# Peptides against a protein of PDB entry 8HF1: the designs that were tried, part 17

Target 1, 320 residues: chain A of PDB entry 8HF1
Amino acid sequence: NVMLYATKPTEVMVSFPHQEQVLTVTRLISAEIEKFYVSLDLMNIGVQPIRRSKSLQCLRDPSKKSFVKQLFNDFLYQMKEYGIYAASIAIISLIVEFDIKRRQAETLSVKLMHRTALTLCEKIRHLLVQKLQDMTYDDDDDNVNTEEVIMNFSTPKVQRFLMSLKVSFADKDPKDICCLVFVERRYTCKCIYGLLLNYIQSTPELRNVLTPQFMVGRNNISPDFESVLERKWQKSAIQQFRDGNANLMICSSVLEEGIDVQACNHVFILDPVKTFNMYVQSKGRARTTEAKFVLFTADKEREKTIQQIYQYRKAHNDIA

## One batch from the design tools (peptide; aimed at target 1 S154 Q159 R160 S168)

Design b1_p12_5_s2 (made by RFdiffusion4, then SolubleMPNN; from b1_p12_5, 7 letters changed)
Fold by OpenDDE base, seed 3:
Structure b1_p12_5_s2 (fold): chain B 320 residues (1-320), chain A 12 residues (1-12)
Amino acid sequence: as target 1 above (320 residues)
Amino acid sequence: MKLSYEPLELIE
């Protein structure tokens, strides 16, 4: 009886300083979004037709106003958790979404609502880009994607994450790398993907080493609301990662839903582990002999995080 | 500021 000792991954905890970077620009952006919400609540967009989904449950389509507020709330979260540089990428995704919704608008009132949201996003983008340029002597827009600008305008959590990637993967063979990065929110996957593309391109030691992709969770509520384009993108991204054409995959809760991803040698948890299931499922992807499972914690939350991980380890060993 | 990357191995 060769007891195949399942090689447990090495667990690593990286601490970062809790610095609330209270920049004037972030306060201005938050105040502009709050003013927009007051204006949005006063807009009469009429009664929306209930789309009959084919499933017996009349899922009330979230009000077009609620969807607009959700996108801006997710943007505000990304700006707070990941920093101004990540926010400059996140706002582009809002611009694209509101332009699509503006073009697809069935009524003039809905078209005007999405146009007003789009105009606010363009103003926010300008404020963010201007702040990124304040550190560059050259007025050239291309100079905002340097390693220095990315690091200086990222939160301490993101700075430690990027440093961890550089230390872990500098000058390695890309074939020996199979890396997962877990984030909590769906929209964070695309934001961190865009940040990593620019960081890898600006970092010589990583340019030919890391090829990132991202997967966005299936909306558990209705697979029918996922665009055909998003489903095609997900299938292509998974296939590229299986074929070794991508060696770093950014995921939300998607991998918990039974997407068969190969055994990885590195798993990074960028956001706090909130559940036992998230801990077991993410750790369970680090299956190679030298696999690393890396957590990030604020210094103020370090003791609480250690106690939570110890409880999850104990609970996992009691089930195994 | 040199961000010290000190990975803490969670020693069992």
Scores: peptide ipSAE 0.041, ipTM 0.677, DockQ to the pose 0.550
OpenDDE base, seeds 1, 2, 4, 5: peptide ipSAE 0.048, 0.025, 0.030, 0.032; ipTM 0.701, 0.653, 0.687, 0.680; seed 1 fails the geometry check

Design b1_p12_5_s3 (made by RFdiffusion4, then SolubleMPNN; from b1_p12_5, 8 letters changed)
Fold by OpenDDE base, seed 1:
Order: structure tokens, then sequence, then C-alpha cells
Structure b1_p12_5_s3 (fold): chain B 320 residues (1-320), chain A 12 residues (1-12)
């Protein structure tokens, strides 16, 4: 039962310019990933032994290559949608995942596949960091985590989001803030979390004001694949947010999965609202008229977004 | 940069 709360938050749309210019580094990275896909398709990883163990870990061989491609496709999406700074954080998640999979590999061929993927991720990381350093005078990796570097190497969407946070929360009491940030993809939660940590740390007006956390939905894959660590993290993050120890929560479509998130005074929808359920569930977290429900849209998609929101409002009113 | 917020209620 989606409790359709009659919520009347202040709905706000923030427009951002469409960036058509693709950086040379982004093109190079994309080309390296495409070359890797050709190589990956030629890899003979053999037939994986069906371990008789009750764990659903008997991912058929096609699923292992598919998973590798999915991670790189998600990375490419994040690089495009959030920028090369967010990509520099996102690539670390791939590195961690491929290193785990490399260590867990049951065959030499699978181990080699994950090693090759890992080597590519390290190359990509280097290319990204090198590009971030173009604005720094010093070769110190910490110098790439400045407000200036974050802003300059983020997409216009992310720039407007960060500016919206700064304008909304600069020098406010942390106790007065309950903020949700919705993103489409699970992996985006973690990279935006990392970006926000660095941005908050580099922005004096937000230091000690915003304490971010993130939660990711349960994979639509069996609850058995959710690591005990991920489940513990989610429970802890939600509890910290309920207790007010965290006042900004980044989440994906988690609300569809029955995670009870409290009512908040700010809800940011960083990615396009693709479904009526997402609209209702996210808006349903901003319950008061003083609460802000903020959407981000490209200027080119502004009218389409307005029409879509109107349709969702109408549909919501017809059910309420 | 100035943030331009457009209230969605004013968009229709």
Amino acid sequence: as target 1 above (320 residues)
Amino acid sequence: MRLSYTPLELLK
C-alpha cells in the first residue's frame, strides 16, 4: 500500500544548461572501455563449475562478463551525468569490486578477466586524476578535492545541485536540516556521497552543517546477495539519519522497497523522475508546505519535464 | 553564479 499522503510541498525546478562538449579525456576513457569490451568478448573464461553450494553464486559464465560490462556501463553513465570529478570517485568502487572478484575467482581465466578489468580501472583512475590536477599547481592528490576543482569538473546539473545545497544550508543549524537526495542508480549514491564529503569539507559554510549518508536499495536480486556488510551499513545509515546524526541522505529507488524514511524538509531529485511511483514516493517525503521538493532539469528538457510533472500531479490527485 | 529557482506551481 503506497500511502498516498496528500503532500503539498513547495515544488521547485532548477534548470541547467545542456553540456554538449565532451572532454578529450572522457572520449579517451570511453574508447579504452570499448577496446576492453572487444577483448572481453574474445576471452574464453570456460564453463564455471556449478558449485553445489546452496548459494546462488552459480552465476553462469555469461553473467560474469555481463556483470563486468554493467559496471563499466554504469561508470560511463556516471562520468557523463555527473562529470569527471564524480567519475574519479566512481572508478574506485569498480576497483574495489574487481579486486574482490579477482580474489574470489575460482578459475585462472576468471581471475585474469577481473585482473584485466582492474588494470583498465587503474588506467582510467590515472587519466581522471591527471585531468583534475590540470587545475592544481601541486601534484598532491589532496589538492584535487577543492571546491573549485569539484565545481569545474562537475556537470552543470551537479554544479546547480551543489550550489543549491550551499544556498539552502550555509551556516544553518544542523538540527533544522533533514534532506533527501534521490538518484536513479545504486552506484550513483556512493559516488555522490564521496563528492559531497569532499565538497562539504572544502566549503566552510557547510562544514559541521551537513553530515551526509547514503543508502542503496536492495538489489532486485535475492536478499541473499546483499552482503551482511551492506545490510549493516544501510541499517546504520538509516538509524543515523533517524537520530539526526546524519541530516542528508542520498538514496536511489529505495523507497519502493519499503524503507521507512522520515519526513524531510528538503527533497532533491538529482536525476530525472522516470516513474509516477518515484514522483509520489519522493514527494511524499516532503510533507509540509514549508518543505522543498527540488527537481533538476536540462533547459532542453524543461518543457517535457513540466508536462511530465503535471501528468503525475493529475494522476496523484485522481487517486487521492 | 545566481541560482534560478522556478516554482513548479508557476510553470503552468
Scores: peptide ipSAE 0.172, ipTM 0.821, DockQ to the pose 0.287
OpenDDE base, seeds 2, 3, 4, 5: peptide ipSAE 0.038, 0.110, 0.128, 0.169; ipTM 0.725, 0.802, 0.804, 0.823

Design b1_p12_5_s4 (made by RFdiffusion4, then SolubleMPNN; from b1_p12_5, 8 letters changed)
Fold by OpenDDE base, seed 4:
Structure b1_p12_5_s4 (fold): chain B 320 residues (1-320), chain A 12 residues (1-12)
Amino acid sequence: as target 1 above (320 residues)
Amino acid sequence: MKLSYQPLELIE
């Protein structure tokens, strides 16, 4: 039994200043969403027909109102945690979702609810894009997808993440890169994917070096509600990463369920490590010689984060 | 402002 000493990855912590970007636009957007919630609570959408899904668990279809609030709450989280630039990408995903739900609406009242949500998303999109354009001094260059705009309208966490990618991967051979980026939320995978596509395209040193993909978890609530498109996308994204056609994978906690992903040389944890299982499983993907496991922490949470990592290291060594 | 890349702190 050659105990292949799994070379423990080098653990790295990147600190970032806790700056609440108190932009007037973020306050305005938050206030518009709160006003919309008050209006949404007053909407009479009627009793929804219980879709008899054949599976006996009458998981009450979360009230169509609750789902609308969940999407806006996830958007507000992304705007706070990743910044205005990430929010400008995230809002497009809400627009697409509410347009689909509007078209699939069985009642006029539900159709009107999704239409009102869609109208709010278009207003939010306009406010975000206008704010991104305010930094472009040249009236003629409508291109808000520059490295400078992305960096200036990203949170300190995202700025440090993008800088860490640039330093780690500038002018490297794409074949030598196998990178995972872990995020907490399903919707964050797609948002950070869109941000990375634009950042890589605007950064010559990363252009043709990094090819990102994203993977979202299976919706544990109902495999029947996963669009055939989402399931096809997940299979394709995993296959592209296995074949080396993608060398950076953004994922949520999905890799916990035994998706065999290749040994990676870089693992980035963009969001706080909340569980021991997440620590062990994500770190366990950094299996190459000289693999790096990179964490991000706010300066104010640095000591708490270090103590938590030491506790997880101790617990992992006591089990191994 | 060129955000100076602060060296990655090794968690020893």
Scores: peptide ipSAE 0.161, ipTM 0.752, DockQ to the pose 0.664
OpenDDE base, seeds 1, 2, 3, 5: peptide ipSAE 0.013, 0.103, 0.040, 0.021; ipTM 0.582, 0.720, 0.679, 0.635; seed 1 fails the geometry check

Design b1_p12_6 (made by RFdiffusion4)
Pose (drawn by RFdiffusion4):
Structure b1_p12_6 (pose): chain A 320 residues (1-320), chain P 12 residues (1-12)
Amino acid sequence: as target 1 above (320 residues)
Amino acid sequence: PYPRVPPYTLPP
């Protein structure tokens, strides 16, 4: 009876070769951000509330410097984990966030700090577009070129995930498919969402089948990439997915708990599984029959992750 | 550029 309304989806793996080498432009951008940090640390903005540790044992920077560093560090993480083009999208989210803070800002010193951060972010955007541009010698067709650069300017993890996404839904009806993708970090959702948008508008077979939509938790990141203060579109993403308007969901541990959704055909956990409960809930989200469940881990982490999953399965058996 | 990965085959 439970299997009538419940389903044990087939759980499968998608291993990918993990490499450690990085590109030179990554080193250059790291040096540029380090120079910016060193300069900003001494920004000496108007006196701010003292921020100490959780236990007050060690000091902390003012909340605003912490916020700027956090955003830059998130951008660097997105670059380190998902390739150059992922950073090319994520830098736009940083531009939008710094513009919004400039608007919200309430002092000349803080405003100046945010404007200069915006300037550096735009320099970084131009740097990213520059290395993306210095590969058009391969060919001139920007669509297939977009597909090719995405396959080439991405980590093996991103290549592998997008490869599995293409093969799983090559020419199926958009109506027939209902899938979710889970990622860990906040701005990674918007970054990878924008990457999927580009790829959907980069391939002929997937162009009219997949509809990517992303949503995150609190501290709601901006939904657009336009910097116009107000937008005309009003319909929400969760209501879209419930209404079928969107079929590809990009969330980060938000939809895993509570949020009712129709039974989904596929679930892709882009970032490695960490918690037993979250594993159980994410697998349960693939509530439809013949549901397919996908995981992505590094080759080096294969034994550890498989052993961890066995621990989970045995724990499920033990509890039962 | 990052090297490419081998083709993916969908499991039944």

Design b1_p12_6_s1 (made by RFdiffusion4, then SolubleMPNN; from b1_p12_6 with Y2F Y8I T9V)
Fold by OpenDDE base, seed 5:
Parts: structure tokens; sequence; C-alpha cells
Structure b1_p12_6_s1 (fold): chain B 320 residues (1-320), chain A 12 residues (1-12)
């Protein structure tokens, strides 16, 4: 039980400006998704036979339209929270998911729905990549993966996170690093993982220093929908992090599921700490000597975040 | 150059 160890990591707060990057491309993408939702609502997918499988998911959306909307809403969130560079990676995950669902479609109407969603994702990908290329003179897709492009097309939060990684880990021995990065959403793990791979590869001081992995929480709501590949990836990623073959792990609420990971010297909380449990569990992983627990907050939310952390500290000390 | 805002160490 992680609550039993009064770990005293150094708690660090990194502030970032709350500037909404008003890019024309983000408005265009949002408008295209909204237009797609209107079209999606008009699609007759037919009454899917209620398969008598006792899984709670068969009850929520017989049309599978809500799941399509959820994926696009999660994409819009990632674009807003992490920036258009992160969105260019996030959209690939939607493309893969909709292509799988298109192939698995039992009806022509469901197949067409997923094909239409896929076509929109390809259009969004093109708009994002084109915008990343506006800073590059070369039409080569590899040229968009520079440190400069990543930084310029990331939100202030992500910029501060990447700067904090560079300052913390530049030219260090990879064996001396055990880092956790906590994010709120499952899909953000893979998005930030792809961003970090490209950032590390473009940053000489972090090449061969940081080896990232990601964990995606078990979808307790439908173990049947976790691909065999995702389960294999999760097991491999955890094992690589345990064996020290990976020294940075991106995770969501996975630690609530009782995944035991080693003591870490760095814990980054990229998204707001919403619960006392998340605070205690994430802080409880920063167990080494001189461990750092790093929080990111918008300047506008700084005072509220500080007060919330003091309340969590007090509540933790009252239980310890 | 992104402005280096110094991290704030939260007092114990």
Amino acid sequence: as target 1 above (320 residues)
Amino acid sequence: PFPRVPPIVLPP
C-alpha cells in the first residue's frame, strides 16, 4: 500500500502561461469535426442486433457513433492541451483505430461510418503536417521532427515539460534515471510517448540518455476490446522499465490498478492533480534520495494548485 | 529562446 510510506520528495512547481494558441488550423479542424458530427448523426447505421453478451458496453451505443465521437473529442482535447505537434501524432492513433474498426465492421453501414471517420482523420493529418512544414523549407516528413518544430508547435505546458526534461537529464548516465510521467488520459500516454521519441531523437543531449516507454491502463470496462498486441506491449513496457532497459515511463491511472514499479527519482505530473489518491500514489513513487516530484500548473491556476497541494499534504500527514 | 521560468520549490 503506497500510502504507508511517508516519502519526502522535493516538490517542484513549474508554471506555464495560459495562452490559448489561436491557430487558424485548429479552428478549421474543430469545424471539420463538428461538420462530421452533424453528418454522423444523420447516418442510418440500422438497429444493430443487441448481442446478448453481458458486457455493459453493448448497452451504451448500439450504433457505435458515441465511440467515434469520443475518439474525436479526445483528439480535440489533446490538440488543445498539448498542441498541434502532439495532435499530429494523436491523429495516427485514430487512423489505426478506425481502420481496424472498418475491417471488423459486420455491416456495410458501420463499415462506411468508419471509412468516413478515417477519411476525416487523413484530412486532419494533412492539415497538421502541412502546418508543421510551414516552418521547414523541405517537404520531407522527417524534417518536421526537429527540436525547434516540436517546441514551436507545442503548448506552453509541453514546452516547460520538455525543457524540464532537458535540464534534468542532459548528458546524465541513463542508469541514474528512473522517471515517471503521469498523464490523465489513456490516449495521452501514446501521444506523449511519440512526441518524446521524436524530441529525444532530435535532442543530442538526450540521445542514448532517455529511453521512454508507455503504459496504458487496463480498460476494466472491456478486457475483450484490448487487442492482444496492446496487452503484449503493456507487459513488455513494464518489464523493460523494471529491467532498466527503459528509464522513463509514461502512465495514466495505471498505478491505481496495483502495478508495482520500482522507486523513482523523478515523477512528473503533466496534467492537473484532480484527486488525493492520485497525489499520494504518484508522490509515493518518488522514493529515492533527492527524488523530485514536479507539477505543472497554468499561471492562473497556480494559487489554487498550491492550496490544493497543501490540503493534500495535510490530509496525508493526518493518515501517516 | 523560450523564457526559463525558474521552477518554484514548494516549501515543506
Scores: peptide ipSAE 0.287, ipTM 0.824, DockQ to the pose 0.170
OpenDDE base, seeds 1, 2, 3, 4: peptide ipSAE 0.261, 0.279, 0.270, 0.251; ipTM 0.809, 0.820, 0.809, 0.812

Design b1_p12_6_s2 (made by RFdiffusion4, then SolubleMPNN; from b1_p12_6 with Y8V T9V)
Fold by OpenDDE base, seed 1:
Formats: sequence, C-alpha cells, structure tokens
Structure b1_p12_6_s2 (fold): chain B 320 residues (1-320), chain A 12 residues (1-12)
Amino acid sequence: as target 1 above (320 residues)
Amino acid sequence: PYPRVPPVVLPP
C-alpha cells in the first residue's frame, strides 16, 4: 500500500511557445543519421551468440544494431526537445559509449560498426560546436558556455526552465533548497545535468546556490549493463543529496522502483506527464508545507495538459 | 538561434 499522502503542494504551470522552426544544422544532422541507418542495415555483423541472461529484456539484438539505433534516436529526441546546446552535451555521452563498445568488441565487424558510429558522432559534435561558435567572436571553447549561448541555443521549454530556476533560487541559502527535476528518459538526466552545470557556472546568482546531481534509473532487469562505476556513482549521488551536499537532483521517472529520496520543497516536471502514477509519485515528493510542483507545457498543448492534470487531481482525491 | 522567450514570473 503506497499511502498516497495527500500532499498539497502549490501547483504551477509554466507555458512556452511551441518550437516550429527547424534549424538547418538539425536537419543536416538528422539526414546524416538516416544515411547512417541505411549503411548500418547493410552491414554484415554476423549473429552473436545470445548469452541467455535470465532477464527477458536480453533480447539483445544479435547484431547489436538496435542498441546503436536506440542511442542515436535518443540523441535526436534530445536535440529536438532541448535544443542544440543540450545536443552538444548529449553527443559526448554517445562518443563515450561507442568508444567503450568499440574497445569491448568481440569481433572485427562489431568493432568496425562501433567505429563508424563513433566517426559519425565526432562529425555531429563538430557541426554542433561550430554552430555554437557562430555567436562567439573568439574561437576559445570556454566562450560557448555563456548564459547567452545556452539561452540562444536552447528550446523555449529549456529557456523557461532555466528562467524558472533563476527566479526560484537566485541568492537563496543552498540549505533551504531541496529540488527534484523529473525527465522522461535516462539519457536526458546526463544531458540536462551537463547543461545545468554550465548554466549555474555562467549565472552569478546561482553560483554556490545550486549544486546539481543526476540519477540514472536502475534498469533492475539487467544490473550487468550498469557498470560497477555507474552503480557506485548513483549511490554516491543519492548520498550527497541526502547529506545536503547536493540540493538539486535530476531523475528519470524510474524513481517508481523504491529509490528513497527525501521530501523536497521544489519539484520540476520538465517533460510531459504521461501517466497517473508519474503524476502522483512526482507530486508526492513535494512534501514540505510550502512545496512547489512546477509543470511545463507548450502553449498549443496547454488546454489538453490542464484537462489531463484535472483528471489526475480528481482521480488522486478519489483514492486519497 | 531559437526564439527568445520572455521572462517567467512564477506566482509567489
């Protein structure tokens, strides 16, 4: 019995204009990934022996092609939803993963596949960085991490999110802040974490106020895919947040599976609330007397979002 | 660049 304690946080809805404009660089990157998928489908990688791990999710694509496509599809999603600046951080995660997979490759054909994917990621990284530099007069890498560059190369959703953080936390005591940021996807946690580090460092009013951490949802189904390093890092990040050494935690919806995080005074839902369970569980973390529960919605989806939240409130009150 | 959005005023 999850006692749905009727937490009455102040619910806030922040609207943002829908992003209709597709930048030329995003179209180019999408086209390069589609060309790569065609080439990937033509690659003969052979059937790898399915090590039957007892977990049903180990339908490991015997070619490992589906995993490569999943990572690029997650990157494309992040570029669309969060913008070019977030994509420049997201691509680094792909580079690291493909380099690890290339080194761990059991066959020359699998090694070549991961090398080709890595080469594409480096090309994408260059295209993104070049586009960020178009606004900087100086070629120095440090100049791409300014508040202005971050804001100009982030989607309206991310701009509203960053502004909401600045307004909420400027010049506050870090001890009075316990903030959760919920995102839909595992890889978004790392991407938004990197974006927030750079934004906080570029924003004087948030320097020494916000100390972010992220938590990647445990795929409970295969602890073997989580590196021992990732598990240690997750345990350390949660402990830092409990000890007050971190005051902002970025997490995916996988908090459903029994990660005990403390009661928070701020909960931000950066991505659309897709399920009643996600609404109840995320809202149920805003437990302090003055807790704020902040939702983000596109102006075009505002009415639909309001109706959906009203239905979730009604359903929650009928159960609580 | 993306369109710049106006400042957010969060209710108190």
Scores: peptide ipSAE 0.413, ipTM 0.897, DockQ to the pose 0.800
OpenDDE base, seeds 2, 3, 4, 5: peptide ipSAE 0.393, 0.385, 0.385, 0.407; ipTM 0.869, 0.867, 0.863, 0.894

Design b1_p12_6_s3 (made by RFdiffusion4, then SolubleMPNN; from b1_p12_6 with Y2F Y8F T9V)
Fold by OpenDDE base, seed 4:
Structure b1_p12_6_s3 (fold): chain B 320 residues (1-320), chain A 12 residues (1-12)
Amino acid sequence: as target 1 above (320 residues)
Amino acid sequence: PFPRVPPFVLPP
């Protein structure tokens, strides 16, 4: 139903330099994860009992090893796309997940696998925090949450995003703000949420202006894997955004599930727009007359991104 | 100071 509203938000493109942060710490972390994958492939975890979900489709529960690799691959993606500061937050989500799975392990071999993954996450956390502390005079973990540290250890994309938030919302009335931030991956919502909390807290012009929340899509693969806590939290976050108690919502593709969020005046697309549906649905949330639809692109991909957006505009006008 | 790159408004 979002396709029927010919909203004409102001479309803005923010370019950023394509700089790979060649950090020694990033190379070391990647090498430690690759060594762990070799060790993980050699682990005998035995035949896992197929959890009979009451739904007739034996959805093969992805091998417990495949899920461990997926979490580390998502972490490596976040470290590359958002930087080592975002990675220091992302690793905490892995620690929590592997500790839960370690406690829920039905076999000693599976318990050991999750324990080994957890030990690697703790090592990665120490390497990241130590690198963030290279800019601080004090060894206190709280001193790494400054605007300067966040900006320095973020990718050019994230730097431009944070600057765009500061320019757009500095000293504004929080009631006049209804902002969506779209990201591609579910785990990126939590990572960018944690980064934004720390950035807003370190930025006086934003502290009483922006109240962020995040929303992740329902895990359609198995509602049984979605913790009761996660479902309660998502409902609360949506309600806070509807009630105006939160004015910035970070989303991953959730608008496809018919979750009606209010008309927004700002929509930020932090990750590349990969599909026409994503373009139309995200743009269709920028419904006010002064609404802004902001895209981020690497300078090298600028021309290709512009051409893709013109193709999507044409296709949208041919349907409208 | 990070350079304030003015946002590029995509032509209509």
Scores: peptide ipSAE 0.269, ipTM 0.818, DockQ to the pose 0.160
OpenDDE base, seeds 1, 2, 3, 5: peptide ipSAE 0.262, 0.243, 0.195, 0.263; ipTM 0.816, 0.808, 0.760, 0.816

Design b1_p12_6_s4 (made by RFdiffusion4, then SolubleMPNN; from b1_p12_6 with Y2F Y8V T9V)
Fold by OpenDDE base, seed 5:
Structure b1_p12_6_s4 (fold): chain B 320 residues (1-320), chain A 12 residues (1-12)
Amino acid sequence: as target 1 above (320 residues)
Amino acid sequence: PFPRVPPVVLPP
């Protein structure tokens, strides 16, 4: 139970400007998704058999229109919160997911629905990649993975996160690093993982220093929809992190599900701390001497964040 | 060059 350990990591707050980068491409993508929702609502996919599964599972049926909308809404969130570069990685995950669902479709109508969603994802991917290439003189897709492109097409939050990693870990021994990165949403783990792979590969001072992995918590709501591949990946990723073959783990609420990981010297909270449990569980992983617990906050929310952290500290001290 | 905003150590 992580609550039993009086961990005293150094708590660090990194502020970032709350500038909504209004890019024309993000408006265009949002408008294309909205047009798609109108077309999706008009599609006749037939009467889906009401599987007698409990009310919450009915909303996450991968064959349903609601699930297609959820994936695009999750993508729009990624684009807003992490930027265009992160969105270019996030869209690939949607492409893979819709192609799998298209192949698994039991009806022609459901197959067509997923095909239409896939076609939109490919269009979005091209719009994103084209925008990343506007800063490159070369039409080579590999040239969009530079430190400069990643930084320029990332949100101020992600820029501050990447800068914090570079300052914290440049030219360090990989063995001296045990880092956790907490994110709110499961799909963010994979998106930030892909971003970090490209950033580390483009940043000489972090090459061979940081080896990232990601872990997505168990889908307790539908273990049947977890691919055998995802379960194998999760087991491999956590084992690599335990064995020291990976020294940076990106995770969501996974640690609340009782996944035991070693004591870490760095914990980054990339997304807002919304619950006392998240605060205690994440802070409780920063257990080494001189451990750092790093929070990211918008400048406009700085005082609210500070006040919330003091409330959580007080509540933690009242239980310890 | 992205402006280096110094991290603030939260007081204990």
Scores: peptide ipSAE 0.246, ipTM 0.793, DockQ to the pose 0.169
OpenDDE base, seeds 1, 2, 3, 4: peptide ipSAE 0.226, 0.236, 0.234, 0.224; ipTM 0.785, 0.788, 0.785, 0.788

Design b1_p12_7 (made by RFdiffusion4)
Pose (drawn by RFdiffusion4):
Formats: C-alpha cells, sequence, structure tokens
Structure b1_p12_7 (pose): chain A 320 residues (1-320), chain P 12 residues (1-12)
C-alpha cells in the first residue's frame, strides 16, 4: 500500500575524474582579490559596532567588511568548483548585489567602498570574458562554440553533470519530464542556473525540452540579471513548478523539506551527499514510479562515499 | 546491495 503512493527510486551513481591542476588566470584573479582584500582591510570606514566571536574569544571585522569578503569568497568558490564560465555568471550576481547595496547604502564611506567593489567585480567580469574570448580560434559558430567552451572551460564535475543532463533528456517531451537538481551553496544555484540557460540556448536537442528554474531560501538573492530596480514578471518559481511551467529546478536544500511538489522523474544531487536525513528526503522527493536518482562524487571519494551510503542504507534497515 | 553506475559517454 505504501508503494502505491510511495516509491523506492533506482539510485545510481555518476563518477567523474577529479583533477587538482588549475589555470593561470585563476592565479592572476587570486592575486587581484588578495590585493583588494589587503587594501580594503584598512578601509577605515566610519566607526562600526564591534563584532566579536560567538564566544567573544577573538575579534571579528565589521559586519560590512565581513559581508564583502563573504561575497568575494563565494565567487572564488564558485570559480574553484565549477570552472571559469561559472564565475562568468556568478560575477554578474555580484554586480547586482553590490548595486543593490549601493542603493541601500546610507553613508558616503560605505557607498564608496561598495562602488569600488563593483568596479573590481566588473574588472573581474572583463577578465573572465577575455579568457572565454581567447578560444574562438577553434570556430566561429557561437552556439556550438558555447557548447564546446562549456565542455572545455569547466571542471570534470561540471562537464559530467551536464553530460548526464543531456543524455537523460535528449529529445523527450518537456511535459513528460520532471526533475530536480540539488546544490549546496547559495549563489551556486543562480550561477549554475545561468550556465544551464546558456547551454539550453546552446544545443538543438535540449533547446525546447528543458526549462530551468531556481529558488533559494532566505536572504533572497536577486532573481534577475538586469539591475533594473523593478521587474514586470511576477509569477513565483515554486508555483511555476507546481503548475508545470518550469520543469528543471535548481535549489539548495530548500525544497528537500516540506515544500510540496508533484512527483518528480529525476533527482540530481550535484554536490556530494552529506547528511542521512537529507539523503532520505531527497530520495523521497523522487516520489514517482521508475524515478531515477543521480549522485556526483569525485573518483578519489568513491570508496568513502560508497561506504557512507552503505552506512546510511544499513541505518535505514536498522531503524526499520 | 551494490550501487550501479549510469551508462554515459566518455568525457572529451
Amino acid sequence: as target 1 above (320 residues)
Amino acid sequence: EEIPELDLPPLP
């Protein structure tokens, strides 16, 4: 009876070769951000509330410097984990966030700090577009070139995930498919969403089948990439997925708990599984029959992750 | 039970 309304989806793996080498432009950007941090640390903005540790044992920077550093570090993480083009999208989210803070800002000193951060972010955007541009010698067709650069300017993890996404839904009806993808970090949802938008508008077979939509938790990141203060579109993403308008969801541990959704055909956990409860809930989100469940882990982490999953399964058996 | 892998083409 439970299997009538419940389903044990087939759980499969997608391993990918993990490499440690990085590109030189990554070193250059790291140096540029380090120079910016060193300069900003001494920014000496108008006196701010003292921020100490959780236990007050060690001091902390003012909340605003912490916020700027946090955003830059998130951008660097997105670049380290998902390739150059992931950073190319994520830098636009940083631009939008710094513009919004400039609007919200309430002092000349803080405003100046945010404006200069915007300037550096735009310089970084131009740097990313520059390396992305210095590969058009391969060919001139920007669509297949976008597909090729995405396959080439991405980590094996990103290449593998997008490969599995293409193969799983090559030419199926958009109506027939209902899939979710889970990622860990906040701005990673918007970054990878933009990457999927580019790829959907980069391939002929997937162009009219997949509809990517992303949503995150609180501290709601901006939904657009336009910097126009107001937008005309009003319909929400969750309501879209419930209404079938959107079929590809990009969320981060938000939809895993509580949020009702129609039974989904596929679930892709882009970032490695960490918590038993979250594993159980994410697997349960593939509530439809013949549901397919996908995981991505590094080759080096294969034994550890498989052993952890066995621990989970055995724990499920033990509890039962 | 063993955990299978999905069939996919190789990476370029």

Design b1_p12_7_s1 (made by RFdiffusion4, then SolubleMPNN)
Fold by OpenDDE base, seed 5:
Structure b1_p12_7_s1 (fold): chain B 320 residues (1-320), chain A 12 residues (1-12)
Amino acid sequence: as target 1 above (320 residues)
Amino acid sequence: EEIPELDLPPLP
């Protein structure tokens, strides 16, 4: 029980300006998704048989359209919260998912729906990559993965996160690093993982210092939708982190099952701490001597965040 | 105890 260890990591704050990047490309992408939703609502995919399987799954098996809209809404959230560079990675995950669903589709109408979604994702990918290339004189796909491009096309939150990693870990021994990064959403884990891989490769001071992995908490809501590949990846990623073959792990806040990972010296909370349980569980991983618990906050939310952390500290000290 | 800010270089 993580609550039993009154670990006193040093709590540190990283503030970032709340700048909405108003890019023309983000408005264009949002407008293309809205047009697609109108088209999607008009598609006849037939009556989906209500599978009389166990109670909670019946509510999520409504129109396969709702799931398509969810993935695009999750993508729009990534683009807003993490920036265009992160969105260029996030869109690849949608492409893979819609291609799998297109191949698995039992009906021609459902195949066509997923094909139309896939075509939109390829258009979005092209618009994003073209915008990243506007800073590069060379049409080489590898040239968009530079430290400069990653920084310039990331939100202030992600910029401050990358800077905090560089300042914290530049030229350190990889054995002295055990880092957790907590994010709110499951899909963010893979997106930030891809961003970090490219950033670390493009940053000499972090190359061979940081070895990232990601894990998505078990989806207790639908174990049937977890691919065998995702389950294998999760087991391998956890094992690599336990064995010290990875020293940075990206996790979603959906860690109800208590990841049994080693004591960490750094815990980064990239997204807002929404619950006392999340605070205690994440802070309870920072167990080494001089462990740091780093909180990211927008400047406008700084005071509210500080007050919430003081309330959580008090409540934690009353239980410990 | 006050929560210190991490000393970071300015944003680009």
Scores: peptide ipSAE 0.441, ipTM 0.922, DockQ to the pose 0.902
OpenDDE base, seeds 1, 2, 3, 4: peptide ipSAE 0.371, 0.436, 0.441, 0.439; ipTM 0.899, 0.919, 0.920, 0.921

Design b1_p12_7_s2 (made by RFdiffusion4, then SolubleMPNN; from b1_p12_7 with P4K D7E)
Fold by OpenDDE base, seed 4:
Structure b1_p12_7_s2 (fold): chain B 320 residues (1-320), chain A 12 residues (1-12)
Amino acid sequence: as target 1 above (320 residues)
Amino acid sequence: EEIKELELPPLP
């Protein structure tokens, strides 16, 4: 139980300017998704035949429309919170998911719905890639994965995170690094993983230093919907991190499920700490004597964030 | 760009 370990990591707060990147492309993408929602609400996909047990029925939107909207809302969140570069990676995950659902569709109407969603994702991908290419002289998709393009099309939060990684780990021995990166959403794990792979590959000081992996939480609600591929990936990623073949793990709140990861020397909290439990569990992984616990906050929210962390520290000391 | 890191002081 992580609550029993009085770990005293060095707690660090990194501030970033609250700049809304008001790009014309982000407004255009948001407007295209809103138009798609209007069209989606008008689609008659029929009543799905109730073929499975009553307990699984309450968790599936019988229309499957809510799930389509959830994926696009998660994409819009990633584009806002992490930037256009992260969004260009996130949209690929939606393309894969909608293509799987299109192939698995039991009705022509459901197949058409997922096909329309897929066509929108392809349009969004082209708009994002075209905007990333505005910084490159070449029309080649491979040229958008430079350190400069990643930094310029990332939010100030992500820029400060990448800079913090570079300063913390440049030219270090990979064996001396055990890093956790906590994010709020499961889909963000895959997105930030893809961003980090490209950033590490473009940054000479990190190429042979950081080997990232990601872990997504188990779908406790329906293990039957967790693809065999996702379960295999999760087991492999955990094992690689335990064996030291990976030294940076991106995870959501998965550590609540009794997944024991080793003691880490660095813990980054990329998203806001929303709960006391998240604070205690994430901080409780920074167990080495020189462990660093790094938080990111917008300058406008700095005072509020500091007060919240002091409240969590007080509550933790009252229980310990 | 310089990263402004603030060490959060211990609780008094």
Scores: peptide ipSAE 0.361, ipTM 0.867, DockQ to the pose 0.138
OpenDDE base, seeds 1, 2, 3, 5: peptide ipSAE 0.351, 0.358, 0.312, 0.341; ipTM 0.862, 0.861, 0.849, 0.848

